# Designs tried in a protein design run: peptides against a protein of PDB entry 3T7K. Part 227

Target 1, 248 residues: chain A of PDB entry 3T7K
Amino acid sequence: KAEKILARFNELPNYDLKAVCTGCFHDGFNEVDIEILNQLGIKIFDNIKETDKLNCIFAPKILRTEKFLKSLSFEPLKFALKPEFIIDLLKQIHSKKDKLSQININLFDYEINGINESIISKTKLPTKVFERANIRCINLVNDIPGGVDTIGSVLKAHGIEKINVLRSKKCTFEDIIPNDVSKQENGGIFKYVLIVTKASQVKKFTKLINDRDKNETILIVEWNWCVESIFHLNVDFTSKKNVLYQKK

## One batch from the design tools (peptide; made by RFdiffusion4, then SolubleMPNN)

Design b2_p30_1_s3 (from b2_p30_1, 12 letters changed)
Fold by OpenDDE base, seed 5:
Structure b2_p30_1_s3 (fold): chain B 248 residues (1-248), chain A 30 residues (1-30)
Amino acid sequence: as target 1 above (248 residues)
Amino acid sequence: SDETFSHKPSSKEVLEKADKEYEEIEKKYK
């Protein structure tokens, strides 16, 4: 059926997209449309797997979903596109009225607002955002919204190697792991990095660390600090935004 | 230097807002 529909076109583009969707196409595509997209070099996956070499995200805008955040860790992310790309493409293909000999849909016309070439270019870097920031080991409170598995998965995609989950009410100093990284010349290294949800946790962890390891560097942030860092593919240590406690 | 900053709206509120926005967006593209 798809072949018959596409037979009216003399040449078919190959978009070479391996994509996931977030915030769109929840009902999926019918079998014919999937086949059409496949013939155009567009493959849509349900989940992110490293083996699939994903290079594209479909979303209506910048989202805080696991899929969107992880898409910024693709190697590289080639395109971040609005769902209208697929919609317009399929509309053009199914149109019986247009004697179009060619499909005229340009990917660049459907870029997600705020994902610019500067962001895309950073996805070509050999390092991940937190790796560049000398953050490899973090402490994460167990009561984090979204769950430790989801949050942890996003952080790992962006270069965090070890995620230590802290039981906020029962944790001691010995439960807190250090961020063991080699000192690079131009990077601030925090010995203790923590993601917390509550002010009471800040007070608790600062006390625990300062009482036992008084002269050590501490960074306590909200999840939004990580999100902003991901969206920019850069950690700005000069910004106080979403930082709850810092000791240099 | 020790710097403690005021707690901005909880990550929970931000996430909940994002989730609501997401649900609204999902409804638009169904």
Scores: peptide ipSAE 0.041, ipTM 0.485, DockQ to the pose 0.021
Fold by OpenDDE base, seed 2:
Structure b2_p30_1_s3 (fold): chain B 248 residues (1-248), chain A 30 residues (1-30)
Amino acid sequence: as target 1 above (248 residues)
Amino acid sequence: SDETFSHKPSSKEVLEKADKEYEEIEKKYK
């Protein structure tokens, strides 16, 4: 069926997209449309797997979903596109009226607002955002919205190697892991990095650490600090936004 | 130097708002 539909076109584009969708196309595509997209070099996957070498995300806008956040870790992310790309493409293909000899849909017309070339270019870097920031080991409270598995998966995709889950009500100083990074001569390394949800946790962890290790550096942030760092593919240590406590 | 900052809204509120926005988007693109 797809071949018959596409036979009216003299030349078919090859978009070379390996994509996931978030915030759109929840019902998926029918078999004919999947086949059409495949013939145009557009393959849509249900889930993110590193082995699939994904290079594209479809979303209506910048989202805070696991898929969107992880898409910024693609190597590289080539395109971040609005779902209207697929919609307009399929509309044009299914249109009986237009004796279109060619498909006239340009990917660049469908870029997600706020995902610019600067962000895309950073996905070509050999390092991940938290790796560049010298954050390898973090402490994560167990009561984080979205769950430790999802949040942890996103953080790992962006270069965090070890995630220590803290039981906020039962944790002691011995449960807190240091950010075990070799002191690079020119970079401020925080010995303890924590992602927390409540002010009470800030008080607890600062006390535990300061009572046992008074001279050590501490960074306590909200999840939004991580999200913003991901969206910019850069950690701004000069910003106090979403930082709950820091000791340099 | 140690600095403590109070930021509003809470991470929970931000996530809940985001979740609602996602649900609305999901409904629009069903």
Scores: peptide ipSAE 0.042, ipTM 0.481, DockQ to the pose 0.021
Fold by OpenDDE base, seed 3:
Structure b2_p30_1_s3 (fold): chain B 248 residues (1-248), chain A 30 residues (1-30)
Amino acid sequence: as target 1 above (248 residues)
Amino acid sequence: SDETFSHKPSSKEVLEKADKEYEEIEKKYK
């Protein structure tokens, strides 16, 4: 059926998209439309796997979903597109009125607002955002909204190697892991990096660390600090936004 | 130098707001 529908076109584009969707197409696509998209070089996956070499995300806007955040770790992310690309494409293909010899849809007309070429270019870098920031090992409180597995998975996709989960009510200083990175010449390395949810946790962890390791550097942030770093594919250590405690 | 900053609204409220926005978007595209 898809072949019959596409037979009216003299030339078919090859978009070369390996994509995931977030915040759109919850009901999926019918079998005919999937086949049409496949013939146009558009393959949509349900989940993110490294082996699939994903290069595209469909979303209506910048979202804080696991899929969206992880898409910024693709190597590279080639396109971040609005769902209207697929909608308009399928509408044009199914249209009986237009004696179109060619599909006339430009990918660049459907870019997600706020994902610019600067962001796309950073996904071509050989390092991830937290690797560049000298953040290798972090401490994460166990009561983090979204769950430690989801949050940890996103952080790992962006270059954090070790996620240490802290039991906020029962943890001691010995449970806190240091950020083990080689000293680079120009970058402030924080020995202890923690993601927390409550002011009481800031007080607790600050006390535990300062009582046992008084002269060491500490960074305590909210999850939003990580999200903003991911959205920009850059860590701005000059910004105090979403930073709860800092000791240099 | 030790710098403690004022706790802005909890990550929970921000995530809940994002989740609600997501649910509204899901309903619109269903």
Scores: peptide ipSAE 0.041, ipTM 0.482, DockQ to the pose 0.021
Fold by OpenDDE base, seed 1:
Structure b2_p30_1_s3 (fold): chain B 248 residues (1-248), chain A 30 residues (1-30)
Amino acid sequence: as target 1 above (248 residues)
Amino acid sequence: SDETFSHKPSSKEVLEKADKEYEEIEKKYK
């Protein structure tokens, strides 16, 4: 069926997209449309797997979903596109009115607002954002919204190697892991990095660390600190936004 | 230097806003 529909075109583009969708196409695509997209070099996956070498995200805007955040860790992310790309493409293909000899949909017309070439270019870097920031081991409170598995998965995709989950009500100093990074000269290395949800946790963890490991560097942030770092593919240590406590 | 920043937990508002935005997007693209 797809071949018959596409037979009216003299030349078909090859978009070379391996994509996931977030915030759009919840019902998926019918079999004919999937086949059409495949013939145009567009493959849509249900989930993110590293082995699939994904290079594209479809979303209506910048989102804080797991898929969107992880898409910024693709190697590289080639395109971040609005769902209207697929809609207009399929509309043009299914249209009987226009004797179109060629499909004339340009990917660049459908870029997600706020994902610019500067962001795309950073996905070509050999390192991940938290790796560049010398953050490899973090402590994460167990009551974080979205769950430790989802949040942890996003953080790992962006270069965090070890995630220690803290039971916020029962944890002791011995439960807190250090960020074991070799002293590189040009970056603020924090010995303890924690992602927390409440002010009471800040008070608790600062006390536990300061009582047992005096004079060490501490960074306590909200999840939004991580999100902003991901969206910019850069950690700005000069910004106090979403930082709850720091000791340099 | 120890610096404590009392940011009002706008995280809930930001998450709620993100959730609302997500719901609005889901409504628009369902």
Scores: peptide ipSAE 0.039, ipTM 0.486, DockQ to the pose 0.021

Design b2_p30_2_s1 (from b2_p30_2, 8 letters changed)
Fold by OpenDDE base, seed 3:
Structure b2_p30_2_s1 (fold): chain B 248 residues (1-248), chain A 30 residues (1-30)
Amino acid sequence: as target 1 above (248 residues)
Amino acid sequence: DILEKEKPLGVSEEEKKEILELIKKVEEKY
């Protein structure tokens, strides 16, 4: 059926997209439309796997979803597109009007607001955002909204190697892991990095660390600090936004 | 549950509602 529909075009574009969707197309596509998209070099996947070499995300806007946050770790992310790209493309193809020799849809007209060329260019770097920031090992509280597995998966996609889950009520100093990284000249290295949800946790962890490992560097942040770092593909250590405690 | 599938991370109830509305809007256009 798709072949018959596409036969009216003398030339078909190859968009070369390997994509996931978030905030759109929850019910997926019908079989004919999937076949059409495949013929145009558009492959849509249900889940993110490194082996699939994903290069695109469809979303209506910047979203704080697992898929969107992980898409910024693609190598590279070539396109971040609004769902209207697919909608307009399929509408043009299904149109019974005059023999269009070519499909006239430009990918660049459908860019997600806020994902600019500066962000796209950073996805071509050989390192991940937290790797560049010298954050290798973090401590994560177990009561984080979204769950430690999902949050941990996003953080790992962005270069964090080790995630230590802390039980906020029962943890001791010995349960807190150091951020074991080599000293780089231009980056503030924090010995202890923690993601917390409550002010009581800040008080607890700062006391535990300062009492047992005096004068060490500590960074305690909210999840929003990580999100902002991901959305910019850069860690700004000069910003106090979403930083709950910092000791240099 | 749509939100369980989308896995919004650290969002308000208003933001969750917005995601649901955006999903619905796209489905209506498709």
Scores: peptide ipSAE 0.606, ipTM 0.954, DockQ to the pose 0.897
Fold by OpenDDE base, seed 1:
Structure b2_p30_2_s1 (fold): chain B 248 residues (1-248), chain A 30 residues (1-30)
Amino acid sequence: as target 1 above (248 residues)
Amino acid sequence: DILEKEKPLGVSEEEKKEILELIKKVEEKY
């Protein structure tokens, strides 16, 4: 059926997209449309796997979803596109009964607002955002919204190697892991990095660390600090936004 | 559950509602 529909075109584009969707196409596509998209070099995956070499995200806007956050870790992210790209493409293919020479849909007309070339260019860097920031090992409280597994998966996609889950009510100093990074001469390395949800946790962890490991560097942030860092593909240590406690 | 599939992370209830509305709008266009 898809072949018969596409036979009306003299030439078909190859978009070379390996994509996931978030905030759109929840029910997926019909079988004919999937086949059409496949013939145009657009392959849509249900889940993110490194082996699939994903290069595209479809979303109506910047979203705080697992898929969107992970898409910024693609190597590279070539395109971040609005779902209207697919909709308009399929409409054009289905609408015309007569022979058309070409499909006239430009990918660049469907860019997600706020994902500019500066962001795309950073996905071509050989390092991940938290790797560049010298954050390798973090402590994560177990009561974080979204769950430690999902949050941890996003953080790992962006260069965090080790995630230590803290039981906030029962943890001791010995449960807190240091950020084991080699001292690079140029940049603020925090010995202890923690993601927390409550002010009471800040008070607890600062006391535990300061009582046992005096004069060490501490960074305690909210999840939003991580999200902002991901959205910009840069950690700004000069910003106090979403920083709950900092000791340099 | 749509939200279980989308896995919104650290979002408000208003933001969750917005995601649901966005999904609905796209489905209406498709």
Scores: peptide ipSAE 0.607, ipTM 0.954, DockQ to the pose 0.902
Fold by OpenDDE base, seed 4:
Structure b2_p30_2_s1 (fold): chain B 248 residues (1-248), chain A 30 residues (1-30)
Amino acid sequence: as target 1 above (248 residues)
Amino acid sequence: DILEKEKPLGVSEEEKKEILELIKKVEEKY
């Protein structure tokens, strides 16, 4: 069926997209549309797997979803596109109107607002955002909304190697892991990095650390600090936004 | 559950609702 539909075009573009969708196409595509998209070099995957070499995300806007956050870790993310790209493409293809010799849909017209070339260019870097920030080992409280597994997976996609889950109520100093990174000259390395959900945790962990390791650097942030860092593909250590406690 | 699949992370209830509305809007267009 797809072949018959596409036979009316003299030339077919090859978009070379390996994509996931978030905030759109929840019910997926029909078989004919999947075949059409495949013939146009658009392959849509249900889940993110590193082996699939994904290079595209479809979303209506910047979203705080697992897929969207992980898409910024693609190597590289070539395109972040609005779902209207697929919609308009399929509409044009299914249109019974006059023999369109060519598909006239440009990928660049469908870029997600806020995902600009500066962001895309950073996905071509050999390092991940938290790796560049010298954050390799973090402590994550177990009561974080979204769950430690999902959040942990996102953080790992962005260069955090080790995620230590802290049981907030039962945690002792010995449960807190250091951020084991080699001292680089140009970046303030925090020995202890923690993602917490509430002020009581800040008080607890700062006390535990300061009582046992008085002179060490501490960074305690909210999840939103991580999200903002991901969305910008840059960690801004000068910003106090979403930073709950900082000791340099 | 759509939200269980989408896995919104650290979002308000309003943001969750917005995601659902966006999904619906796309479905209506497709």
Scores: peptide ipSAE 0.610, ipTM 0.954, DockQ to the pose 0.898
Fold by OpenDDE base, seed 5:
Structure b2_p30_2_s1 (fold): chain B 248 residues (1-248), chain A 30 residues (1-30)
Amino acid sequence: as target 1 above (248 residues)
Amino acid sequence: DILEKEKPLGVSEEEKKEILELIKKVEEKY
């Protein structure tokens, strides 16, 4: 059926998109539309797998979802597009009115607001955002909203190698792992990096570390610090936003 | 559950509602 629909076009574009969707197309696509999209070089995947070499995200806007956050770790992310791209494309293809010899849909007209070329260009870098920031080992409290597995997966996608989950009520100093990193040229180095949810945790961990390792550098942040870093594909150590405690 | 599938991370209830509304809006257009 898709072949018959597309036969009216003399030339078909190849968009070369390997995409996931977030905040859109929850129910997926009908069989004919999937076939049409496939013939146009648009492949939509249900989940993110590194082996699929994903290069595109469909979302109505910047979202704080697992898929959206992970899409910024694609190598590279070529396009971040609004769902209207697919909708308009399919509408044009299914339209009986115009003897359109060609499909006239430009990807650049459907860019997600706030995902500009500067962000896209950073996805071409050989390093991940937290890797560039000299953050490889972190401590994460177990009571974080969204769960340690999902959050941990996002952080790992962005260059964090080791995530130590802290049981905030029972943890001791010995449970806190150091951020063991080789010095990179332009990054601050913190020996202890922690993501916490509560002020009581800040007090606890700062005390534990300072009592046992008084002269060491500490960074304690909220999850939003990570999100902002991901959205910008840059860690700004000069910003105090979402930083709960910092000792240089 | 749509939100279980979307896995919003560290979002307010208002932001969750917005995600649901955005999803609905796209479904209405498709």
Scores: peptide ipSAE 0.607, ipTM 0.954, DockQ to the pose 0.899

Design b2_p30_2_s2 (from b2_p30_2 with S1D M11S T12S N21K E28K)
Fold by OpenDDE base, seed 2:
Structure b2_p30_2_s2 (fold): chain B 248 residues (1-248), chain A 30 residues (1-30)
Amino acid sequence: as target 1 above (248 residues)
Amino acid sequence: DILEKEKPLGSSEEEKEELLKLIEEVEKKY
């Protein structure tokens, strides 16, 4: 059926998209539309797997979903597109009135606002955002919204190697792991990095660390600090936004 | 539940509602 619909076009574009969707197309696509998209080089996957070599995200805007956050870790992310790309494409293809010899839809007209070439270019870097920031081992409180598994998965996609889950009510100093990064000569490395949800946790962890390891560097942040770092594919250590405690 | 599959991580309830509206708007266009 898709072949018969596409036969009216003399030339078909090959978009070469391996994509996931977030914030759109929750009910999926009908069988004919999937076949059409496949013939145009658009493959849509339900979940993110590294083996699929995904290069595209469809979303109405920048979102804080797991899929969107992880899409910024693609190697590279080639396109971040609005769902209107697919909608307009399918409308043009299904249109009986347009004796169109060619499909005239440009991917660049459907870019997600705020995902510019500067962001796309950073996905081509050989390192991940937290790796570049010398953050490899973190402490994460167990009461984080979204759950430690989902949050941890996003953080790992962006270069955090080890996530230590802290039981905030029962943890001692011995439960806190150091950020085991070899001192690069010129980079501010924090020995202890923690993601917390409450001011009481800041007070607890700062006391535990300062009482046992008085002269060490500490970074305590909110989840939003991680989100902003991912959205920009850059860690800004000069910003105090979403930083709860910092000792250099 | 749409939100079970696509939870905005660390979002407000308002942001969740906005996301639901956006999803519905796309579905109406498709």
Scores: peptide ipSAE 0.471, ipTM 0.922, DockQ to the pose 0.847
Fold by OpenDDE base, seed 5:
Structure b2_p30_2_s2 (fold): chain B 248 residues (1-248), chain A 30 residues (1-30)
Amino acid sequence: as target 1 above (248 residues)
Amino acid sequence: DILEKEKPLGSSEEEKEELLKLIEEVEKKY
């Protein structure tokens, strides 16, 4: 059926998209549309797997979903597109009125607002955002919304190697892991990096660290600090936004 | 539950509701 529909076009584009969807197409596509998309070089996957070499995300806007956050770790992310790309494409293909010999849809017209070329270009870098920021080992409180596994998976996708889960009520100094990074000349390295949810946790962890390791550098942030860093593919250590405690 | 499948991480309830509306809008267009 798809072949008959596409036969009216003299030339078919190959978009070469390996994509996931977030915030759109939850019910999926019908069989004909899937086949049409496949013939146009658009492959949509249900989940992110590294082996699939994903290069695209469909979303209505910048989202805080696992899929969206992880898409910014693709190597590279080629396109972040609005779902209207697929909708308009399929509408054009199914249109009986348009004696169009060619499909005329440009990917660049469907870019997600806020995901610009500067962000896309950073996905071509050999390093991940937290790796560039000298953050390899973090401490994460166990009561984080979204769950430690999901949050941890996103953070790992962005270059955090080790995530230590802290049980806030029972945590001691010995439970806190250092951010073991080689001293690079040009960047403030924080020995202790923590993601927390409550002000009481800030007080607890700052006390534990300062009582046992008084001269060490500490960074305590909210999850939103990580999200903003991911959305920009850059860590801004000059910003106080979402930073709960910092000791240089 | 769509939100169970694609939960916004650390979002407010308002942001979740907005996401649901956006999803519905896309579904109406398809």
Scores: peptide ipSAE 0.472, ipTM 0.922, DockQ to the pose 0.839
Fold by OpenDDE base, seed 1:
Structure b2_p30_2_s2 (fold): chain B 248 residues (1-248), chain A 30 residues (1-30)
Amino acid sequence: as target 1 above (248 residues)
Amino acid sequence: DILEKEKPLGSSEEEKEELLKLIEEVEKKY
């Protein structure tokens, strides 16, 4: 059926998209449309796997979903597109207008607002955002919204190698891991990095660390600090936004 | 549950509701 529909075109584009969808197409596509998209070089995957070499995300806007956050770790993310790209493409193909020689849809007309070329270019860097920021090992409280596994998976996709889960009510100083990064001469390295959810945790962890390991560098942030860093593919250590405690 | 599959991480209830509306809007266009 798809072949008969596409036979109306003299030339078919190859978009070379390996994509996931978030915030759109929840019910998926019909079989004919999937086949049409496949013939146009648009392959849509249900889940993110490294082996699939994903290069595209479809979303209506910037979202805080696991898929969207992880898409910014693609190597590279070539396109972040609105779902209207697919919708308009399929509408054009299904239109019975005679002798359309070519599909006239430009990918650049469907860019997600706020994902500009500067962001896309950073996905071509050989390092991940937290790797560039010298954040390798973090402490994560066990009561984080979204769950430690999902949050941890996003953080790992962005260059964090080790995630230590802290039982906030029962943890001691010995449960807190240091951020084990080699001293780069020119970068502020925090010995202890923690993601917390509430002020009581800040008070607890600052006391534990300061009592046992005096004068060490500490960074305590909210999850939103990580999200903003991911959305910009840059860690801004000059910003106090979403920073709960900082000791340099 | 749509939100189980597409949960915004660390979001407010308002952000969850907005996401649901966005999903619905796309489905209406397709």
Scores: peptide ipSAE 0.471, ipTM 0.922, DockQ to the pose 0.858
Fold by OpenDDE base, seed 3:
Structure b2_p30_2_s2 (fold): chain B 248 residues (1-248), chain A 30 residues (1-30)
Amino acid sequence: as target 1 above (248 residues)
Amino acid sequence: DILEKEKPLGSSEEEKEELLKLIEEVEKKY
């Protein structure tokens, strides 16, 4: 059926997209439309797997979903597109009126607002955002909204190697892991990095660390600090936004 | 529940409701 629909075009584009969708197309596509998209070099996957070499995301805007956050870790992310790209493409293809010799849809017209070439270029770097920031090992409180597994998976996609889950009420100093990185000359290295949800946790962990390991560097942040770092593919250590405690 | 499958991480209830509306709008266009 797809072949019959596409036969009216003299030439078909190959968009070479391996994509996931977030915030759109929750019911998926019909069989004919999937076949059409496949013939145009657009393959949509349900889940993110490294083996699939994903290079694209469809979303209506910048979102805080697991898929969107992980898409910024693609190697590289080539395109971040609005769902209207697919909608307009399929509408043009299904149109009976125009004897179109070619499909006239340019994917560059459908870029997600806020995902610019500067962001795309950073996905071509050999390192991940937290790796570049010298954040390898972090402590994560167990009561974080979204769950430690999902948040941990996003953080790992962005270069954090080790996630230590802290039990907020029962945690001792010995449960807190250091961030084991080699000192680089041009980057602030924090010995202890923690993601917390409450002011009471800040008070607890700062006391535990300062009482047992005096004069060490500490960074305590909210989840939003991680999200902003991912959205910009850069850690800004000069910003105090979403930083709850910092000791240099 | 669509939001159970695809939650914005660390979002407010308002952000969740907005996401639901966006999803519905796309489905109506398709």
Scores: peptide ipSAE 0.470, ipTM 0.921, DockQ to the pose 0.847

